# Peptides against a protein of PDB entry 7RZF, part 156

Target 1, 358 residues: chain A of PDB entry 7RZF
Amino acid sequence: PFQEEHLKQLYKIVPIKDIRNLYVTFPIPDLQKYYKSNPGHYLGHLIGHEGPGSLLSELKSKGWVNTLVGGQKEGARGFMFFIINVDLTEEGLLHVEDIILHMFQYIQKLRAEGPQEWVFQECKDLNAVAFRFKDKERPRGYTSKIAGILHYYPLEEVLTAEYLLEEFRPDLIEMVLDKLRPENVRVAIVSKSFEGKTDRTEEWYGTQYKQEAIPDEVIKKWQNADLNGKFKLPTKNEFIPTNFEILPLEKEATPYPALIKDTAMSKLWFKQDDKFFLPKACLNFEFFSPFAYVDPLHCNMAYLYLELLKDSLNEYAYAAELAGLSYDLQNTIYGMYLSVKGYNDKQPILLKKIIEKM
Target 2, 358 residues: chain A of PDB entry 7RZF as posed
Amino acid sequence: PFQEEHLKQLYKIVPIKDIRNLYVTFPIPDLQKYYKSNPGHYLGHLIGHEGPGSLLSELKSKGWVNTLVGGQKEGARGFMFFIINVDLTEEGLLHVEDIILHMFQYIQKLRAEGPQEWVFQELKDLNAVAFRFKDKERPRGYTSKIAGILHYYPLEEVLTAEYLLEEFRPDLIEMVLDKLRPENVRVAIVSKSFEGKTDRTEEWYGTQYKQEAIPDEVIKKWQNADLNGKFKLPTKNEFIPTNFEILPLEKEATPYPALIKDTAMSKLWFKQDDKFFLPKANLNFEFFSPFAYVDPLHSNMAYLYLELLKDSLNEYAYAAELAGLSYDLQNTIYGMYLSVKGYNDKQPILLKKIIEKM

## One batch from the design tools (peptide; made by RFdiffusion4, then SolubleMPNN)

Design b2_p18_3_s1 (from b2_p18_3, 13 letters changed)
Fold by OpenDDE base, seed 5:
Structure b2_p18_3_s1 (fold): chain B 358 residues (1-358), chain A 18 residues (1-18)
Amino acid sequence: as target 1 above (358 residues)
Amino acid sequence: MKELLENYDKYEPVLLRA
């Protein structure tokens, strides 16, 4: 375990590649025995959320961060780490203290709201879906992976332990949250801007870095992180599938799309899946407009319209992605193209959201 | 949940051992 002397440290690291990253790391107890509740996954789901009111949404709105990842990672024997990693913009590199303040404000929001059973249930459901419909792995890689995790899980659970959540443990969530404090932080900034400003070299990879103590004043600022009213818990993910029924293959199923509806305003083709037998569908819509490509002005307006539409749908994109749904919107010479793909159960909900924004 | 960036492993000795 890290001693106090190893906490409240800032590492300035020179990368080989031109990247800008921030790692905010917290030592936490070994949670391996709690794999059935996986409190680190719960917290990583919320901290790494990309929806409205999320940490990433706010940091992105400031122009400081492009991407955010949060979660637990194995450490040395007897402890783990909780890590928040962000991809920094050039501007974000100048605002690292403020970025970390926002992280602690979000963590404070999580403390204030307390553990939410519905969030755990969503994580459970998402993981169950991922497990049930997991792609076939290469046997050699799979066996090697299983052999590796046999050290951590009972043989009977080794196949499911990484995916299946079974127990809501608010006490463990609170315990981990209690470790996510400024006094327990290790910060690393990775940037080429530190080239020539380092005084240490890492022995294994030759990575150049500088280590500094984080000033007590900065730690105190983070400790006094208030509730930022911009941070909100996610709304319930309405796109999580619950019905996985696969309809039997029709006797007259054609190997190609069949025209099943023909009207003055629409044609509908349908092809039943005869290969994958998954509770998934691909909905493809082509919209035709005589005005779409009539002149350069109309073309530009159509382009702008779709860009605005995509922007307006961004609030649903992450939730849909988590639930195994995706959409695509494109301009065509005839009008626009819309595709909705993934689990079929909640596709109508996503489609309705898209149409309501159109 | 996105996995930690591939480059983390290169800095792990600094992040986890220093």
Scores: peptide ipSAE 0.040, ipTM 0.781, DockQ to the pose 0.503
Fold by OpenDDE base, seed 2:
Structure b2_p18_3_s1 (fold): chain B 358 residues (1-358), chain A 18 residues (1-18)
Amino acid sequence: as target 1 above (358 residues)
Amino acid sequence: MKELLENYDKYEPVLLRA
């Protein structure tokens, strides 16, 4: 286990590739025995959330971060790590202290709100969907994976243990959250900008790095992280499917789309899935406007309109993606194209949201 | 959860070793 002397450390690492990454790492207890509640997954879901009021949304708005991942990682026997990893912009590399401050502000928000059972339920439901509709893995790889995890899970649960949440344990969530403190932090910055500024070489890969103690003033600044009013818990994900019924193939089902509605304003083609038999659908809409491409001005206005529409829909994009839904919007020479794909159950909700923003 | 960046494993000895 890491001793106090191993905490509050900053590592400046020189990568081989031109990458800029920040790793904020916290030693945590071994959570393996708590796989049924998986408090690390709960926290990773929230910290790694990409919706409005998320940590990533704020850091992106400042131009400091491109992507964010949060979650637990296996350590040595008896401990794990909780890691927040971000892809840094060039500007973000100059604001690492402030980025980490925002991380602690978000963590403080999680403490203030406390564990939310509805968030756990969403994680449970999402994982159940992922388990139910997981792709078929290659037998050899799958067998090796199962053999590996047999050391961690009962035989009867080995297939489900990584996916199926069973117990809401707010006490364990709080326990892990209590480990996510500045006094328990290990920071690594990966950037070529540290080339020629390192004094150590890692034994295994020859990675050049410098290790420094984080100044007490900086630790104190992070410890005094206030509540940032921009941070909010995510809203409930309304796109999570609950109905997975596969309708029987119609007797008159054609191998090609059939015209099922023909009006002056619309034509509708339908084809039932006869191949995959998944509770999924693809909705494709082509909108026609005589003004969309009539001149360069209208073309640019149509483009601008679509960009604004996409921006206005961005709040739903991540939640839809988590729930196995996607949408696409494109300009065409005749107007615009809209596609909605994924689990069919909540597609009408997403479609309605799109239409309401149009 | 998006998987931790593939390059993390290269830095794991620095990050995870005391």
Scores: peptide ipSAE 0.033, ipTM 0.767, DockQ to the pose 0.466
Fold by OpenDDE base, seed 3:
Structure b2_p18_3_s1 (fold): chain B 358 residues (1-358), chain A 18 residues (1-18)
Amino acid sequence: as target 1 above (358 residues)
Amino acid sequence: MKELLENYDKYEPVLLRA
């Protein structure tokens, strides 16, 4: 386990590739035995959330971060790590201290709100969906994976242990959250900007780096992280499917889309799935406007309209993605194209939201 | 949980150095 001397350290690392990454790492206890509750997944879900009021949303709004990932990782024997990893912009590279402050502000928000059973339930439901509709893995790889995890899980649970949550354990969530403190932090910044500014070389890969102690004043700033009013818990994900019923194949089902509605203003084609038998659908809409491409002005207006529409839908995009829904909006020479794909159960909800923003 | 960036393993010896 890391001792105090290993904590509150900053690593400046030179990558081979032109990347800018920040890793904020916390040593945590070994959570393997708590796989039924998986408190690290709960925290990773919230910290890594991309919706309104999330850590990522705020850091993106400042132009500092492109992407964020949060979660647990295996460590050495008897401990794990919780890691928050972000892809930094050039500007973000200059604001690492402030980025980490925002991380601790978000963590403080999680402490203030406490563990939420509904969030756990969403994680449980999402994982259950992922398990149920998991793609077939290559037998050799799958067997090797299973053989590896047999050491950690009962035989009867080995297939489900990585997916199926069973127990809401707020005590364990709080326990992990209590380890996510400035006094327990290890920070690594990966950037080519550190080239020629390093004094150490890693033995295995020859990675050049510099190690520095984080100043006590910086640690104190992070310890005094106040609640930031911009941070909010996510709203309930309304896109999580609950109905997975597959309708029987119609006797008159054609191998190609059939015209099922023809009006002066609309045509509708339908094809039933006869191959995959999944509770999924693809909805494709083509909108025609005589004004869409009549001149450069109208073309630019149509483009701007779609960009604004996409921006207005960003609040739903991540929640939809988590729930196995996606949408696409494109300009065409004739107007616009909309596609909605994924589990059919909540597609009407997503479609309604899109239409309400149009 | 999104996958950790592909390059994490390359820096793991530095990141996890005791």
Scores: peptide ipSAE 0.050, ipTM 0.778, DockQ to the pose 0.497
Fold by OpenDDE base, seed 4:
Structure b2_p18_3_s1 (fold): chain B 358 residues (1-358), chain A 18 residues (1-18)
Amino acid sequence: as target 1 above (358 residues)
Amino acid sequence: MKELLENYDKYEPVLLRA
C-alpha cells in the first residue's frame, strides 16, 4: 500500500507521441473479492458518464477535455487504483488544477446523492446484455484470457464474473468514494511540453518524467470542493433493452427487401433477418425534398439544419450508445438520411426522440 | 465503461510503481 509520502504527488511525463493526458489516480482497497457488486464499476460508470450534467460534459464545455474515462485498475500487493483519465486540449493543459477541482466537485456530488440502486440496476442490465450478446472471440485469445482469470474467480463463475452483477452494496460504493479524496491523490500529466524539464528516467521504458509534491494549498483547494450546480446524476437510461424476443421467420420471407407499403408519400421496404437471429434491427429512412439541393443557399440551410439536429440529439447519444443503439444523420443530394441501429426493443423510443427534435 | 487510453500501459510503471 502507498504510504503518505507516495500520495499527493504530481508526475510530469514526456510522451513519445504528441499526446496530452491527465491521470488522476487514487489507491483503493483490493475490490476483486467484491466482483458481484463491483463498486468500482458503479463509480466508473458515473464518473465516466458523458451525458448532460456529467463531469465530461462540463469539462468539454470549457474546452479543456476531449475524452474522459473513469474506473478501477488492478494494482500490486493487494490494492487497486481508481483512475480518472482525460485527454487534454492545449487549453486544458493550462487548467489541470481546475480540471481536478471539477473532478472532486463531481465526486462530492456523488457523496451528496448517495448510492443509487437504480444506477446499479442499469449497470447490471447493461453488463447482462453485453454478456449475452458478446461477439465470438478468437479461441486462442479467449482461452488465454480465461486461463488468466481463473486465478481470480471460481471455475463455475469464471465466464460470468466479469459481467454479472448480483449484489447492490452501497456500503462498498461509499467506501470507495471515501478513498477518492485529495489527500489520497496521485496525479500524472503527460505532455511533450515537459520535454527538457524532467530529471528522472523510468527504468523499464526509459520514460522521462519529473516528480513533484502537490502544494498543500492546491490539496486544500481540492478538499474544499463544493457542490457545483452544473453536476447532476444521469437520468435513467430509457434505451436499455429488456425484450430480446426474436420473431419467427415469416413464411414469405425473401432474401431481399420486400416492398410492404407503397403510398404517394412513402415506401416501406422490409427484410427479416434470416442469418443472425439477433434482437436487432436497422431502420433506414431516406427523406426526399425537392428543395434540399435546389441552390447553394438551400444546401447550406439543409446542412445547418442537420448540424443543429445532431447537436440537439447529443444528449441522447451516449445513453443510446451504452444501450447498444446508434443513430446516423446525413445530408443527401435528395434530402436527408436517418439510420437507427441496434437492439430493436428501444429503437422506437430513440426514433421518437429524433422525430421530436426534427 | 470505456477502456483506458492505449498509452496507459506505457506509463504504468511511473504511475503505479513509483
Scores: peptide ipSAE 0.049, ipTM 0.780, DockQ to the pose 0.513

Design b2_p18_3_s2 (from b2_p18_3, 11 letters changed)
Fold by OpenDDE base, seed 2:
Structure b2_p18_3_s2 (fold): chain B 358 residues (1-358), chain A 18 residues (1-18)
Amino acid sequence: as target 1 above (358 residues)
Amino acid sequence: MKELLENYEKYEPVILRA
């Protein structure tokens, strides 16, 4: 078990590759027995969220962070870790203390809002979708994985335990959240900028590092993290599919797209899936405008319009992706191309959002 | 995710054990 002497430590690590990473690690109790509620997944979902008002959104807006991952990791017997990992920009490397302050501000926001059953339900639903439509793994790899997890789960649950959430446990969420405190932190910064500034070598890989105590003033600064009004809980993910019905193949289904609507303003081609039999669809739209490519000015305006449109849709991109939906927008010489792909159930919602922003 | 995890494994001894 990490004793107090092992906490509040800063590790400056020299990578072999040119990478800039920050790892903010918290020792937490072993949560394996709580797999049915998975409080670490709940917190990882929120801390790792990429939508408006998220930790990543704010850190990215400041130009300090490119990517963020939050979640639990297995440790030694009886201990786990909660880890927040970010990819740092060059500027972010100079603002590590402030980045961690923002992490604690977001964690404080989670404490203030308390556990949300609807967020748990979304995690449950997303995991259920992932389980139901999981790709076939290679048998040998799958068998080895199952053999490994048999040590952790009852035989009857071994196939479902990693995916199926069953119990909302706000008490366990609060328990884990209470461990995410500055006094319980281990910080690692990975950067080539520490080359020649290290005094230790790791035994297994020969990794050069320096270990320092985090100053008490810095710990106090993080402990006094206020509520940052920019942080908000995610909105409900409206793109999570609930209908997975596969329509029967039509008797007259053609192996190629058929023209099902022909008007002065639109042509619609349709092909039913005859191969995959998944509750998924691909919607492709080509918009024609005589002005899109008439001259360099109009071409540039069309480009700028599309970039602004993409930017305005960023709020939906992550939520759609989590729900197994994607969209793409491209300029063409004739106008614009739009594609919407993924589970068909909520595609109309995403399409409507796109059209409303156009 | 995979690249972040691969990088983490190299530094895990420092981050988690040192």
Scores: peptide ipSAE 0.135, ipTM 0.800, DockQ to the pose 0.557
Fold by OpenDDE base, seed 1:
Structure b2_p18_3_s2 (fold): chain B 358 residues (1-358), chain A 18 residues (1-18)
Amino acid sequence: as target 1 above (358 residues)
Amino acid sequence: MKELLENYEKYEPVILRA
């Protein structure tokens, strides 16, 4: 376990590649024994959320961060780490202190709201879906993975332990949140801008770095992180599938799409799945407009329209993705193409949201 | 759980062990 002398440290690291990354790390207790509640996953889900009012949404709106990941990572025996990792813009590299302030503001928001059982339930449901419909892994890789995790889980649970949440433990969530404090932080900034400014070399990879203590004033600034009104808990994910019924294959099922509706304004083709037998569907829509590609102006207007439409749908994109739904919108020479794919149960909800924005 | 950004493992010795 890190002693106090190992905390509140800043590492400036020179990468080989032209990358800009920030790693904010917190030592946490070993959570392995709490796999049934997985408080680190709960916190990683919220801190790494990409919806409205999320940490990423705010940092991205400022042009400081491109991507954000949060979660637990295994450490040495008896402890783990919670890590928040962001991809920095060039401007974000100049605002690292403020980025970390926003991280602590979001963490403070999580403390103020307290553990939410509904969020745990969503994580449980998402993980159950992921387990149930897990793709076939390569047998050798899978066997090796299982052999590795047999050290941590009972034999009866080894297949399910990584996926199935069973217990809502608000006490453990709060316990982990209590470790996500400025006094427990280790910060690493990875940037070529530190080239020629380092004084140490890492033994294993030869990575050049500089280690510095974070000033007490900066720690105090982060400790005094207020509630930022821009940060909100996510809304309930309406796209999480609950119905997994597979309809029986129709006797008249064709190997090719059949025309099931033909009107002056629309044609509809349908093909039932005869191969995969998954509770998934692909909805494809081709919209035709005589104006879509008539001249460069109309073409550019159609392009701009779709870009604006995509932007207006960003609020749903992440929640849909988490729930195993995706959509695609493209300009065509004839008009527009829309595709909605994934679990069939909530596709109508996503489709409705798309159409309402069109 | 989202995977950490690429190349974290290369810097792990500095971040977690240094």
Scores: peptide ipSAE 0.148, ipTM 0.815, DockQ to the pose 0.554
Fold by OpenDDE base, seed 5:
Structure b2_p18_3_s2 (fold): chain B 358 residues (1-358), chain A 18 residues (1-18)
Amino acid sequence: as target 1 above (358 residues)
Amino acid sequence: MKELLENYEKYEPVILRA
């Protein structure tokens, strides 16, 4: 385990590629034995959430961060790490202390709200869906992976252990949250801006870096992180599928879409899946408007409308993606194209949300 | 998620061992 002298350290790292990354790392106990509850996944799900009131949403609104990932990573023998990684903007590189303050404010929000069983249940359900409908892996790669994880899991559970959550353990969630403190932090900033300002070279890759102690004043600032009223727990993900029924193939199923409805205002084509036999559907809508391309002004207005519509739907995009749903909106020369894809069960909900914003 | 992890491996010795 890291000693106190290894904590509260800042690493300034020079990359080969032109990238700007921040890594906020916390040493945590080995959680491998708790794979059935996976408290690190629970925390990674919330800290890495992209919905309204999330850490990423706030940091993105400031123009400091493009992407955020949170989760556990294997460490040396007997401990793990919890890592929050962000892609920094040029402006974000100047605000690293404030970014980390916001991280601790969000963590403080998680402490204040306490462990939520419904969030665990969503993680459980999402992982169960991912397991049930996982793509076929290449046999050689799969066998090698399984051989590697046989050391960590009972043989009977080796196929499921990475996916199936079984136990809600609020005590373990709190235990990990108690390790996510400023006094336990290791910070790494990766930027070309540190070129010529480093004094150390890493032995394995020749990475140039500088190590500095984080000032006690900065640590204290992070320790005093208050509740930021902008941070909220995510709402329940209404897009998580629960019905996976596959309808039998119709005897007269055609290999091409058949016209099943023809009206003055709409035509509907349908093709049953005869190949994949998944509880998934693709809904494609072409909207025709005589005004869409009548002149440059109308064309620009149609474009602007779609951009505004997409922006208004951002609040649902992440939750839908997590649940294996996606949508696409495009301008066409005839009007607008809408596609909704993924698990069929909650597609009507997503479609309704889209229509309500239109 | 995956792309950020690939870049992490290069800096892991500094972040996790230094």
Scores: peptide ipSAE 0.150, ipTM 0.808, DockQ to the pose 0.601
Fold by OpenDDE base, seed 4:
Structure b2_p18_3_s2 (fold): chain B 358 residues (1-358), chain A 18 residues (1-18)
Amino acid sequence: as target 1 above (358 residues)
Amino acid sequence: MKELLENYEKYEPVILRA
């Protein structure tokens, strides 16, 4: 475990690639034995959330961060780390202290709201879906992975331990959340802007870096992080599939899409899956308008319309993605194209939301 | 859980140095 002297440290690291990353790291207890509750995953899910009121949403709105990942990582000597990792913009590189303040404000929001069983249930359900429909891995890689995890899990659970949540443990969530404090932080900033400003070289990869103590005033600023009213817990993910029924193959199933509806205003083609037998569907809509591409003005209006539509749907994109749903919207020379893909159960919900925004 | 950003492993010895 890190001593106090190892905490409240700032590392300025020079990358080989032109990247700007921030790593905010917290030493935490070893959570491996708690894999059935996985409190680190719960916190990673919330801190790494991308929906409205999320940490990422706010940091993106300020133009400081492009992407955010939160979660636990294995450590040395029987402890772990919780890491919040962000891709910084050029502007974000100038606002690292404020970015970290926002992280602590979000963490404070999580403390104020307390552990939510429904969030745990969503994580459980998502992981169960991921496990059930996991793609076939390459045998060699899979065997090697399994051999590695056999050191951590009982043989009977080795296949499921990484996926199946079984126990809601609010006490463990609170315990981990209590470790996510400014006094327990290690910060690393990765940027070429530190080139020629480093005084140390890492032994393994030759990484150039500088280590500094974080000023007490900065730590105190983060310790006094208040509730930011922009931060909210995510809403329930309505896109999580619950029905995985596969309909029987129709007797007249064709190897190609069959025209099942033909009207003056619409044609519908359908092809049943005869190969994969997954509870998934692809809904593809082509909209035709004689006015969509009549002139440059109409083309630009059609483009702008779709950009605005996409923007209006961004609030659902992440939740849909987590649930194994996706959509695509494209301009075509004849109008527009919409695709909705993924688990069929909640596709109507996503489709309805798209239509309501249209 | 999402994967950590690219190149994390290269900086892990610095970031997670005990």
Scores: peptide ipSAE 0.153, ipTM 0.810, DockQ to the pose 0.483

